# Ledger of designs, part 339: peptides against a protein of PDB entry 6IDX

Target 1, 380 residues: chain A of PDB entry 6IDX
Amino acid sequence: KELAKLSADVTFATEFINMDGIIVLTRLVESGTKLLSHYSEMLAFTLTAFLELMDHGIVSWDMVSITFIKQIAGYVSQPMVDVSILQRSLAILESMVLNSQSLYQKIAEEITVGQLISHLQVSNQEIQTYAIALINALFLKAPEDKRQDMANAFAQKHLRSIILNHVIRGNRPIKTEMAHQLYVLQVLTFNLLEERMMTKMDPNDQAQRDIIFELRRIAFDAESDPSNAPGSGTEKRKAMYTKDYKMLGFTNHINPAMDFTQTPPGMLALDNMLYLAKVHQDTYIRIVLENSSREDKHECPFGRSAIELTKMLCEILQVGELPNEGRNDYHPMFFTHDRAFEELFGICIQLLNKTWKEMRATAEDFNKVMQVVREQITRA

## One batch from the design tools (peptide; made by RFdiffusion4, then SolubleMPNN)

Design b2_p29_7_s1 (from b2_p29_7, 20 letters changed)
Fold by OpenDDE base, seed 4:
Parts: sequence; C-alpha cells; structure tokens
Structure b2_p29_7_s1 (fold): chain B 380 residues (1-380), chain A 29 residues (1-29)
Amino acid sequence: as target 1 above (380 residues)
Amino acid sequence: MSEEEARRRKRLMEEAAKERKEEIEKKKA
C-alpha cells in the first residue's frame, strides 16, 4: 500500500527502479502464488505500484515476460476476479498495447474482444470504461488489413449492441471518462472510412463503372428484367446513358466516373449511393425520379448532391482525425446501426432534397442549400 | 481512476494514435 503511494513520486520511482524493484513486482505477479494471506489485496497494490512505476516512462514496457502477460490476461479472462485486480489488469493491458506493437501481438493472442464484452455487462462503469479503453487500444494497434475485419466482425456488432444497451441506455449518467472512451471508439470507427474517402475512382475499372450503371438500372429500369443482354453499344444507347446520367444529376454526364475522382469524398460517395439504392430503393428511386422529371430548373442534382453531402458528413464527423484527450462528444446514433454512416447519409440526402424544394433552389443556389443543410445537421 | 491517471491514459492514446497515423502515411508514400 505504501509502496503503491510512493511509486507515484518520480524520485522514489527512480530509486526503486534502480534497485530492480520492478523486477520484484513482476515476479510476484508471475508466481501466481495464492497461498499468502491477503493475496488479493497484496496483488492489487503490486499492480498499482507496477502501473505507477511504469507511468514514469523510465522502463520500457517490452521488459515484461510472456508469463507476466499471461497472468494479467488471466485476471481479465477469469469470471471471479476482484474488481480492484480487474481494473488494474485492464489498465496494464491497455498500457502494454499502446506502448508496444510486440506486446499488442502477444495480448491479441491471449485476449478476445468477446472476453472484454463480458466486462461491459456489469453495473460498474469504471470497469466498463477500462474495458472500452482496452478495446480502443486493440482497435488502434490492429494491423490495417485487420481493422476492417474487426469492424465487420460479429464481435463488433455484438460490442455495439452491448455498448448501446448496457452503457448508453444504462440507468446511470455517463461519466466524462466513459464519454471520452465512446468518443475514441467512434473516432476509430470513422477512420475506417478514410481509405474509401481518399480512394479515387479509376475510370478504367469496369467493376466501378458497373456500380454506376447499377445506379442507373435501379433508378430507371427497376421493372425491366436484367435479362436484356448488354446489347451492342449503339450510339443511340450511349446517348441514352448520357441522358440518364444527366437525370441522375452527375456533373459529368458523359463519364460519371470522373465525378468520383475528387478526394475527399472519392469512392465513399459511390458506396453511400449504392447503399441507398440497394437498401432504401424506394427512397432512392423517389429522389432521383422526382428531380429527373422537373423541367423548371428546380431539379436537385442527386449525383452532385450525394458527393458533396458525403464530403460534408466526413467534415462534420471529422473522418481521419485523431482522438483528442479533451473531447468527450459522441453520437449515440452510431451505436444503433451496423452501417450508421450510410444510414445517416440516407437521412441527410432526404433532408437535402426537402431543403432544396423548400428553398425553391436552382443549380446556382447549390452552395446555399448545402450551407443550410450543414446547419441543420450540426444542430440536430 | 484518478483524474490524473485518466489524463495520462488519454494522452497515451492520443500519442499512440499520432504514431500509428505517421506509420500508415509512411507506408502509403
């Protein structure tokens, strides 16, 4: 107890470290010897002293043994662990993950997100906070190739549901620290969109062109059986497609792929449009056809609007920004749906279309409409 | 958790996020 308190002092920490004090503490954890009277209390103070000593940054986290990692991971994975030990163990794992990529790899093998989710299903908000902090650390340190897989995994859907039901919709006020961890999780989740936001469409990629063609098909040929073979591209058919792309509100009616070469929002805008067209087909068709049938210059260009709205949403949600220690603002809405960004886009594109009509806007008013929509989204 | 401990952990996360972004940017260059 006294050691744990004194370990917060940098002078004491330096002297204690010079006496191999950290090695003694690590060996106490590694031994796992439960035979001592007051073992749990002793262990809790040992872990406290270890954390306080390591927080001075004098000793590298890479000094810890695999046995130490396994013992700490064991305290997190076991169902009947003292709350004080669990909190400190979660904090140690978080610190190990954040300070060392090599420790991340070892910890990621010993602990699953599923095990951490169990610590969210408790009444103790402090344990929940430590558990989310460790999840955030694991998410941050995950290899780039695995981050998208983590987001799409069943574990992530379950995690989202548990956070929503047991943390956000809990019968207790959310403390500042929990709000910060929810903010961090949201930032890390939005940063998965950054790649698509910065991906330019390749006009020569046939698969990407086929998506634009699918948007046209859904809007104008939804009742026509896809069985009409890609008949020979007669000039008349090319001219027909150019008209259709104009009605879709693309800026480049001849080659709509060129509208997706601007980054941001790049391919993310096309992803949002395709999601809307497939998941909310009636809404998509309504928006497109309502504006395509107007001859009064009050048509809202869907393609252009979708691109600029996607860019605006990325700006509002600060996609690609780093977690800030001073922020604790999170959007509970993003925990309600697996594809919350695309759903938000679907809500906002309807709002944009409505606002365009209410303003009796023309193409010259485009920027004014976007400004009004921005204000509406940021005040909601 | 003390406010001081919380602040330390938040800073550590921010620093680790900065480092990770720099690593990703270096791999894309």
Scores: peptide ipSAE 0.480, ipTM 0.927, DockQ to the pose 0.874
Fold by OpenDDE base, seed 5:
Structure b2_p29_7_s1 (fold): chain B 380 residues (1-380), chain A 29 residues (1-29)
Amino acid sequence: as target 1 above (380 residues)
Amino acid sequence: MSEEEARRRKRLMEEAAKERKEEIEKKKA
């Protein structure tokens, strides 16, 4: 107890470390000697002292043994551990993950996100906060291949659902620290969009062009059976498609792929458009056809609007930014759906289309409409 | 956890995120 208190002092810490004090503390954890009277209390103070001492940055986190890691991970994985021990164990694991890629690898073998999700289902918001902090650390340190798996995994859907139900919709006010951890989780999640946001469309890639063609098909040929084989009349079809791409509101009616060469938002805009067209087909068709049937110069250019809206959403959500210590702003909506960005796009594109109509906008008013929409999104 | 400890952890996360970004950028170069 006194050691834990004194360990906050850098002078004491330096002297204690010079006396191999940290090694003694690690050995106490490694030994697992449950036979001592007040073991749990002693262990809690030991872990506190260890954290405080390590926090001075005098000793490398890489000094910890695999046995130590396993013991700490064991405290996190065991259902009947003292809350005080659990809290400190989560904190130690977070610090290990953040300070060392080698420790991350070892910890990632010992614990799963699924195990950490169990600690979100408790009434203790501090435990929930430490659990999310560790999840955030693991998510940050994950290699790119595993990040995508983490992003796609049922674990993320489950994690979001649990956070929504047990944290955000919990009976307790969200504390600043929890809000910060939710913010960090969102930042890390949005940063998965950065790759697509910075991916230029290749106008020569047939597969990418086929997506644009699919957008046209869904908008204009939705009732036509796919059995109409693309007969050989290539040039008349190109002219027909140019008209369709104009009606879709692309800037480049001849080659809409060129509209996706600008980064940001690059391919992310096309992903959003395709998601809208497939998941919210009726909404997509309605928006496109309402504007394609107008010859009054009040047409809302869907393609251009979708691209600029995607860019705007990336700016508003700060896609590609690093987590900031001072920030705690999170959006509960992003925990309601696994494809929350695309769903937000779908809501915002409808808002844009409505705002365009209300303003009786023309192509010259485009930037003004976008500004109004930005204000509406930022206030919501 | 004290406010100071919380702040320290937030900084550690921010620093780790910076390092990770630099590592990723170095691998892409």
Scores: peptide ipSAE 0.476, ipTM 0.925, DockQ to the pose 0.866; fails the geometry check
Fold by OpenDDE base, seed 1:
Structure b2_p29_7_s1 (fold): chain B 380 residues (1-380), chain A 29 residues (1-29)
Amino acid sequence: as target 1 above (380 residues)
Amino acid sequence: MSEEEARRRKRLMEEAAKERKEEIEKKKA
């Protein structure tokens, strides 16, 4: 207990480290010697002292043994551990993950997100906070290739559900620290969109162009008998598609792929359009056809609107920003659905279409409509 | 968790996020 208090002092820490004190503490953890009277209390203070000593940055986190990591991970995975030990163990794991990629790799082998989710189902908001903090650390330090897979995993769906039901919709007010961890989780989730937001469409990539073709097909051919396969010659087909792309509201009617070469929002806009078209097909078709059938200058250009709205949403949600220590603003709606960004886009594109009609807008009013929509989104 | 500990951990997360961004940027270059 006194050691844990004294370990906060840098002078004491330096002297204690010089005496191999950290090594002694690590060995105490590694030994797992449950035979001592007051073992749990002693262990809690040992872990506290270890954290405080390591927080001085005098000793590298890479000094810890695999046995130490396994013991700490063991305390997190055990169902009947003292809350005090669990809290400190979660904090140690978080610190190890954040300070060392090597330790991240070892920890990721010893613990699962599922085990951490179990600590979210408790009534103790402090435990929940430490668990989310560790999840955030693991999510940050995960290789980029694995990060998307982790986000799409059932564990993440379950994580969102548990956070929503046990944390956000819990009977207790959200404390500042929990709000910060929810904010961080949200930021890390939005950063998965950054790659797509910054990916330019290749106008020469046929596979990417086929997505635009699919948008056209869903809008105009979904009710048409498949027998109306456009058997018309390549030129007539190209001319027909140019008309369809105009009706879809693309800026470049000849090559809509050019509209997705601007980053942001790049391919993310196309992803949103495709999601809307596939998941909310009736809404998509309605929006497109309502504007394509207008002979007046009051058509809302869907393609242009979807691109600029995607860009606007990225700006509002600060996609690609780093977690800031001073922020705690999170949006509960992003825990309600796995594809919450695309769902938000689907809501906002309907709002945009409505606002366009209400304003009796023309193409010249486009920026004014977007400004009004921005205000509506930011006030909601 | 003390407010000071909480601030330290938040800073550590922010620093780790900065480092991660720099690593990604270096790999793209």
Scores: peptide ipSAE 0.474, ipTM 0.925, DockQ to the pose 0.848
Fold by OpenDDE base, seed 3:
Structure b2_p29_7_s1 (fold): chain B 380 residues (1-380), chain A 29 residues (1-29)
Amino acid sequence: as target 1 above (380 residues)
Amino acid sequence: MSEEEARRRKRLMEEAAKERKEEIEKKKA
């Protein structure tokens, strides 16, 4: 206990480390000797002292043995562990993951996200905070090849539902530290959109062009079997598509692929449009047809609006920004749905279409409409 | 967790995120 308090002092820490004191603490953990009276209390103070000493940055985290890692991971994976040991073990694992990619690899083999989710199903908000912090650390340090798998595991309906029901909708106020960890989790989740946001459409990629064609098909041929594309001659077909792409509200109605070459939002805008068209087909068709049937100068250009709205949402959500120490603002709605960004887009595109009508906007008013919509989204 | 400990951990996360971004940028260059 006294050692744990003194370990916060840099002068004491330096001298204690010079005396190989940290090695003694690691060996106490490695031994796993439960035979001592008050073992749990002693271990809790040992882990506290270890953390405080390591936090001075004098000793590399890579000094820890695999046996030490397994013991700490064991305290997190066991169902019946003292809360004081559990919180310190979660904290040690977080620090190991953040400080060393080598330790991340070893820890990722010893613990599962499922085990960490079990620590969210508790009444102790501090344990929940440490568990989310470790999840965030693992998410950050995941290699690119596993990042999507981990994102999918974190995007599992289970993690989101547990956070929503046991943390956000809990009968207790959310503390600043928990709010920060939820913010970090959202930042890391939004940063998965960055790749698509910065991906330019290749106008020569047939697969990407087929997505634009599918948007046209869903809007105008929704009752037609995709097999019955009328064999109209190639020139009449091109002229027909140009008209359809104009009705869809693309800026480049001759070659809509050119509208997706600007980054941001690049291909992310096309992903949002396709999601809306497939998941909310009735809403999509309604928005497109309401504007395509207007012969008045008050048509809302869906394609242009979808692109600029996607860009605006990326700006509002700060896609690609790093987690900031001083921020704790999180959006509970992002825990309510697996595809929360695309669902937000679907809500906001309807808001945009409504606002356009209310303002009796023309194409010249486009930027004014977007500014009003931005203010509406940021106030909600 | 003390406020000082909490701040230290938040900084560690921010620093680790910065380092990770720099590593990714160096691999793309």
Scores: peptide ipSAE 0.470, ipTM 0.924, DockQ to the pose 0.853

Design b2_p29_7_s2 (from b2_p29_7, 16 letters changed)
Fold by OpenDDE base, seed 1:
Structure b2_p29_7_s2 (fold): chain B 380 residues (1-380), chain A 29 residues (1-29)
Amino acid sequence: as target 1 above (380 residues)
Amino acid sequence: MSEEEQKRRRKLQEKAAEERKKEIEEKKA
């Protein structure tokens, strides 16, 4: 206990480190000697002193042994560990992950996000906070290939559901630190959209063009017997598609793929449109057909609107921005659904279509409608 | 967790985010 207090002092820390004191602390953890009376209390203070000593930045985190890492990971993975040991162990793991890529690699082998989920199902908000903070650290230090796997682990209905039900909807106020960690997790989740947001469509990629064709098919052919596939010649087919792409509200009616070459929002807009068309087909068809049947110049251009709305949502949600240390603003709605961004898009595109009708807008009013919609989204 | 510890942790998390940004920028170059 006194060692833990004294370890906060830089002078003491320097002297203690010079006496190999930190090595002694690490060896105590490594030994796992449960034979001592008050072992749990002693261990809790040992871990506290270790953290305080390491926080001075005098010793590299890379000095820790694999045995030490395994012991700390063991305290996080063992059932019925003392709360004080668990908290400190989570904090040590977070610090190791954040300070060293080498330690990240070793820890990522010993601990899974799945094991950390159990620490979210507790009534202790501090443990929950440390668990989310460690998840965030792992997410930050994950290589690009593993970030998607962690995203998928977060996209596991289980983790989101647990955060929603046990953290956000808990019978207690969310503390500032928890709000910050939820914000960070949200930002890191939105940053997965950055790749798609910055991916330009290749107008010559047939597979990507087939997605646009599928949007046309869902809008115009979904009620049509597959027998009425217009078997007419390639030119009539191209002319027909140009009309359909105009009715879909693309800017480039000849080659709608060109509308997705702008980044942002790039392919993310197409992903949103495809999600809407597949998951909310009735809503999609309604929006497209209501505007495609209008000859009064009050048609809402769906394709253009979807692209600009996706861009606007990326701006509002700060997609691609890194977490800021001072921010605590998380949106609970993004923990309610696995495809929360696409669902938000689906809500907002309906709002846009409604607002367009209410304003009796024309194509010239497009920017005014988008401004009103932005204000509506930011006030909600 | 003390407010000072929380602040140190946040700063370390921000640093890790900045490192990630640099890696992304270097891959785009």
Scores: peptide ipSAE 0.455, ipTM 0.921, DockQ to the pose 0.880
Fold by OpenDDE base, seed 2:
Structure b2_p29_7_s2 (fold): chain B 380 residues (1-380), chain A 29 residues (1-29)
Amino acid sequence: as target 1 above (380 residues)
Amino acid sequence: MSEEEQKRRRKLQEKAAEERKKEIEEKKA
């Protein structure tokens, strides 16, 4: 206890480290020996002293043994551990992950995000905060090949639902530190959209063209009697599709694929459009057909609107930006759905379509409508 | 957790974010 308190002092820490004191502390953890009376209390103070000593940056984190890592990981994975030991163990793991890529690799073999989820289901907000912080550390230090796995783990309905129900909707106010960790987790999740946001459509990729064709099919053929025989000549079909792509509100109604060659928002806009068309088909069809039937120059170009809205949402949500230490503004909505970005798009595209009508907008008013919609989204 | 401990942790997290940013920028170059 006294050692743990004194370890916060840099002078004491330096002298204690020079006396190989930190090595003694690591060996105490490595031994795993539960033989002492008050072992849990002694261990908690040992871990506290170790963390405080290591915090001075005098000793490299890489000095820790694999046995030490396994013992600390063991305290986090055990179902019945003292709260004080658990808190310190989570903090030590976070510090190890953040300070050393080598330690990250070793820890990532011993601990999964799934094991950390159990620490989110507790009533202690500090434990929850340490658990999310460790998840964030693992996510930040994950190599590119493993980032998608971490992403998928977050996108898992289970982690999201637990955070929503046990953290966000908990019977207690969210502390600033928890809000920050939720913000960090959210930002790291939005960064997964960056790949799609920066992916250009290849106009020659048939599979990508087939998605655009599917958007047309859902809008115009879903209600059409299958009796319209496939027999109209290839040229008449191309001309018909050009008309359909114009009605869909693509800028390049001859080759809609060209509208997705600019990044941002690249293919992410097409993903949003396809999600809307498949998951909210009635809403999609209504928006498209309502505007496609207008001859009064007040038609809202869906395709163009969807692309520019996707770009705007990426800007508002700061997609591709990394977390900032000063921010704590998380969006609870993003924990309510597994495809929360696409759902937000679906809400915002309806808002855009409504705002377009209310403004009696024409194609010349497009940028004004987008600005009004931006203000509406940022104030909600 | 003390405010000092929180601040230190945030700085380590920020450093990790900055390191990742550099890696991304280096791959885009």
Scores: peptide ipSAE 0.455, ipTM 0.921, DockQ to the pose 0.813; fails the geometry check
Fold by OpenDDE base, seed 3:
Structure b2_p29_7_s2 (fold): chain B 380 residues (1-380), chain A 29 residues (1-29)
Amino acid sequence: as target 1 above (380 residues)
Amino acid sequence: MSEEEQKRRRKLQEKAAEERKKEIEEKKA
């Protein structure tokens, strides 16, 4: 206890480290010897002293043994560990992951996200905070190839639902540190959209063009089997498609694929449109047909609006930006649905369509409508 | 967690994010 308190002092820490004191503490953990009276209390203070000493940055984190890592990981994976030991073990693992890529690799082999999820299902907000912080550390240090796998594990309905039910909807106020860790997790999750946001459509890719054709089919031929869509566009059929793409509100009525060559939002806008068309088909058809039947110059161009709205949402949500130390603003709605970005798009496109009508907008008012919609979204 | 500890952890997390950004930029160059 006294050692743990004194270890916060840099002078004491320097002297203790010079006496190989950290090595003694690591060996106490490595031994796993439960023979001592008050072992749990002693271990909790040992882990506290270790953290405080390592925090001075005098000793490299790479000094820790594989046995030490396994013991700490063992305390996190055991179902009946003392709360004080668990909290400190999570903090040590976070620090190891953040300070060393070599330690990250070893820890990622010993600990699964599933094991960390169990520590979110508790009433202790400090344990929950350290568990999310460790998840964030693992996400930050993950190589590109494993980052998508981690993202998929985080996108698992289970992690999201647990955070929503046990953290956000808990019968307690969210502390500033928890809010920050939720913000970081949200930013890291949105960064997975960056690839699609920066992916240009290839106008020569037939599979990508078939998605645009599917948007047309869902809007105008909702009862038609997609298998019966005649692939052989006669000139008359090409002229019909040009009319349909105009009614869909694309800027390029001849080749709508050209509207998706701009990055941002690139292919992410097409993903949002396709999600709306498939998951919220009635809403999609209503928006498209309500504007396609107008001849009064008050048509809301769906295609253009969807692209610019996707870009705007990426700007508002700072897609591709890294987490900032000073921020703690998170959106609880992003924990309510697995496809939260696409659902937000679906809400915002309806808001845009409503605002367009209320303003009696024309194509010349497009930028004014987008500005009003931006203000509405940022106030919500 | 003290406020000082929290601030220090946040800085370490931000540093790790900046390191990732540099690695991504170096791969794109």
Scores: peptide ipSAE 0.458, ipTM 0.921, DockQ to the pose 0.850; fails the geometry check
Fold by OpenDDE base, seed 4:
Structure b2_p29_7_s2 (fold): chain B 380 residues (1-380), chain A 29 residues (1-29)
Amino acid sequence: as target 1 above (380 residues)
Amino acid sequence: MSEEEQKRRRKLQEKAAEERKKEIEEKKA
């Protein structure tokens, strides 16, 4: 106990480390000797002293043995009654992951996000905070090839639902540190959209062109009686599709694929449009048809609006930016749905269409409408 | 959790974020 307290002092820490004191603490953890009276209390103080000593940055985290890592991971992965040991073990794992890529690799083999989810289902907000902080550390240190796996693990309805129900909707006020960890998790999750945001459409990719064609089909053919099979003339079909793409509000109504070559928002805009068209089909059809039937120059160009809105949402949500130490602002709505970004897009595109009508906007007012919509979204 | 512990953790997390930023910038160059 006194050692754990004194370990916070840099002068004492330096002298204790010079006496190989930290090695003695690591060996005590490695031994796992439950035979001592008050083992749990002694272990909790040992882990505290170890963490405080390592926080001085005098000793490299890479000095820890695989046996030590396995013991600490064991305290996290096994049902433990001692909350203090669990808290210190989570904190040590977080520090190991953040300080060493080598330790990250070893820890990522010993623990899963699924095991950490169990520590979110508790009433202790401090344990919940350490568990989310460790998830964030694993996400931050994950190599690029594994970031998508971490993404998929977060997109798993289970982790999101547990955070929503046990953390956000918990019976206790969210502390500043928990709010920060939720913010970090949200930022890291939004950064997964960066790949799609920076992916240019290939105008020669038939699969991507088929998505644009599907948007046209859903808007214009879904209610058309199958009896009017458009006549066999390839030129009449091309001219018909050009008209349809103009009614969809694409800037390049001859080749809509060109509208998705701009990054940001690249293919992310097309993903949002397709999601809206498939999941909220009635809303999509309504927005498109209301504007396609107008001859008064007050038509809201859906395609252009969807692209610029996706770009604006990426700017507002700071997609591609890294978490800031000073921020603790998170959006609870992003924990309510697995496709929360696409759902937000669906809400905001309706707001844009409404605002366009209210302003009696023309194509010349486009930037003004977008500015008003930005202000509405940022105030909500 | 002490304010000092929170501050130390946040700094360490920020450092890891800055390291990732450098890696991304180096890949774009």
Scores: peptide ipSAE 0.459, ipTM 0.921, DockQ to the pose 0.810

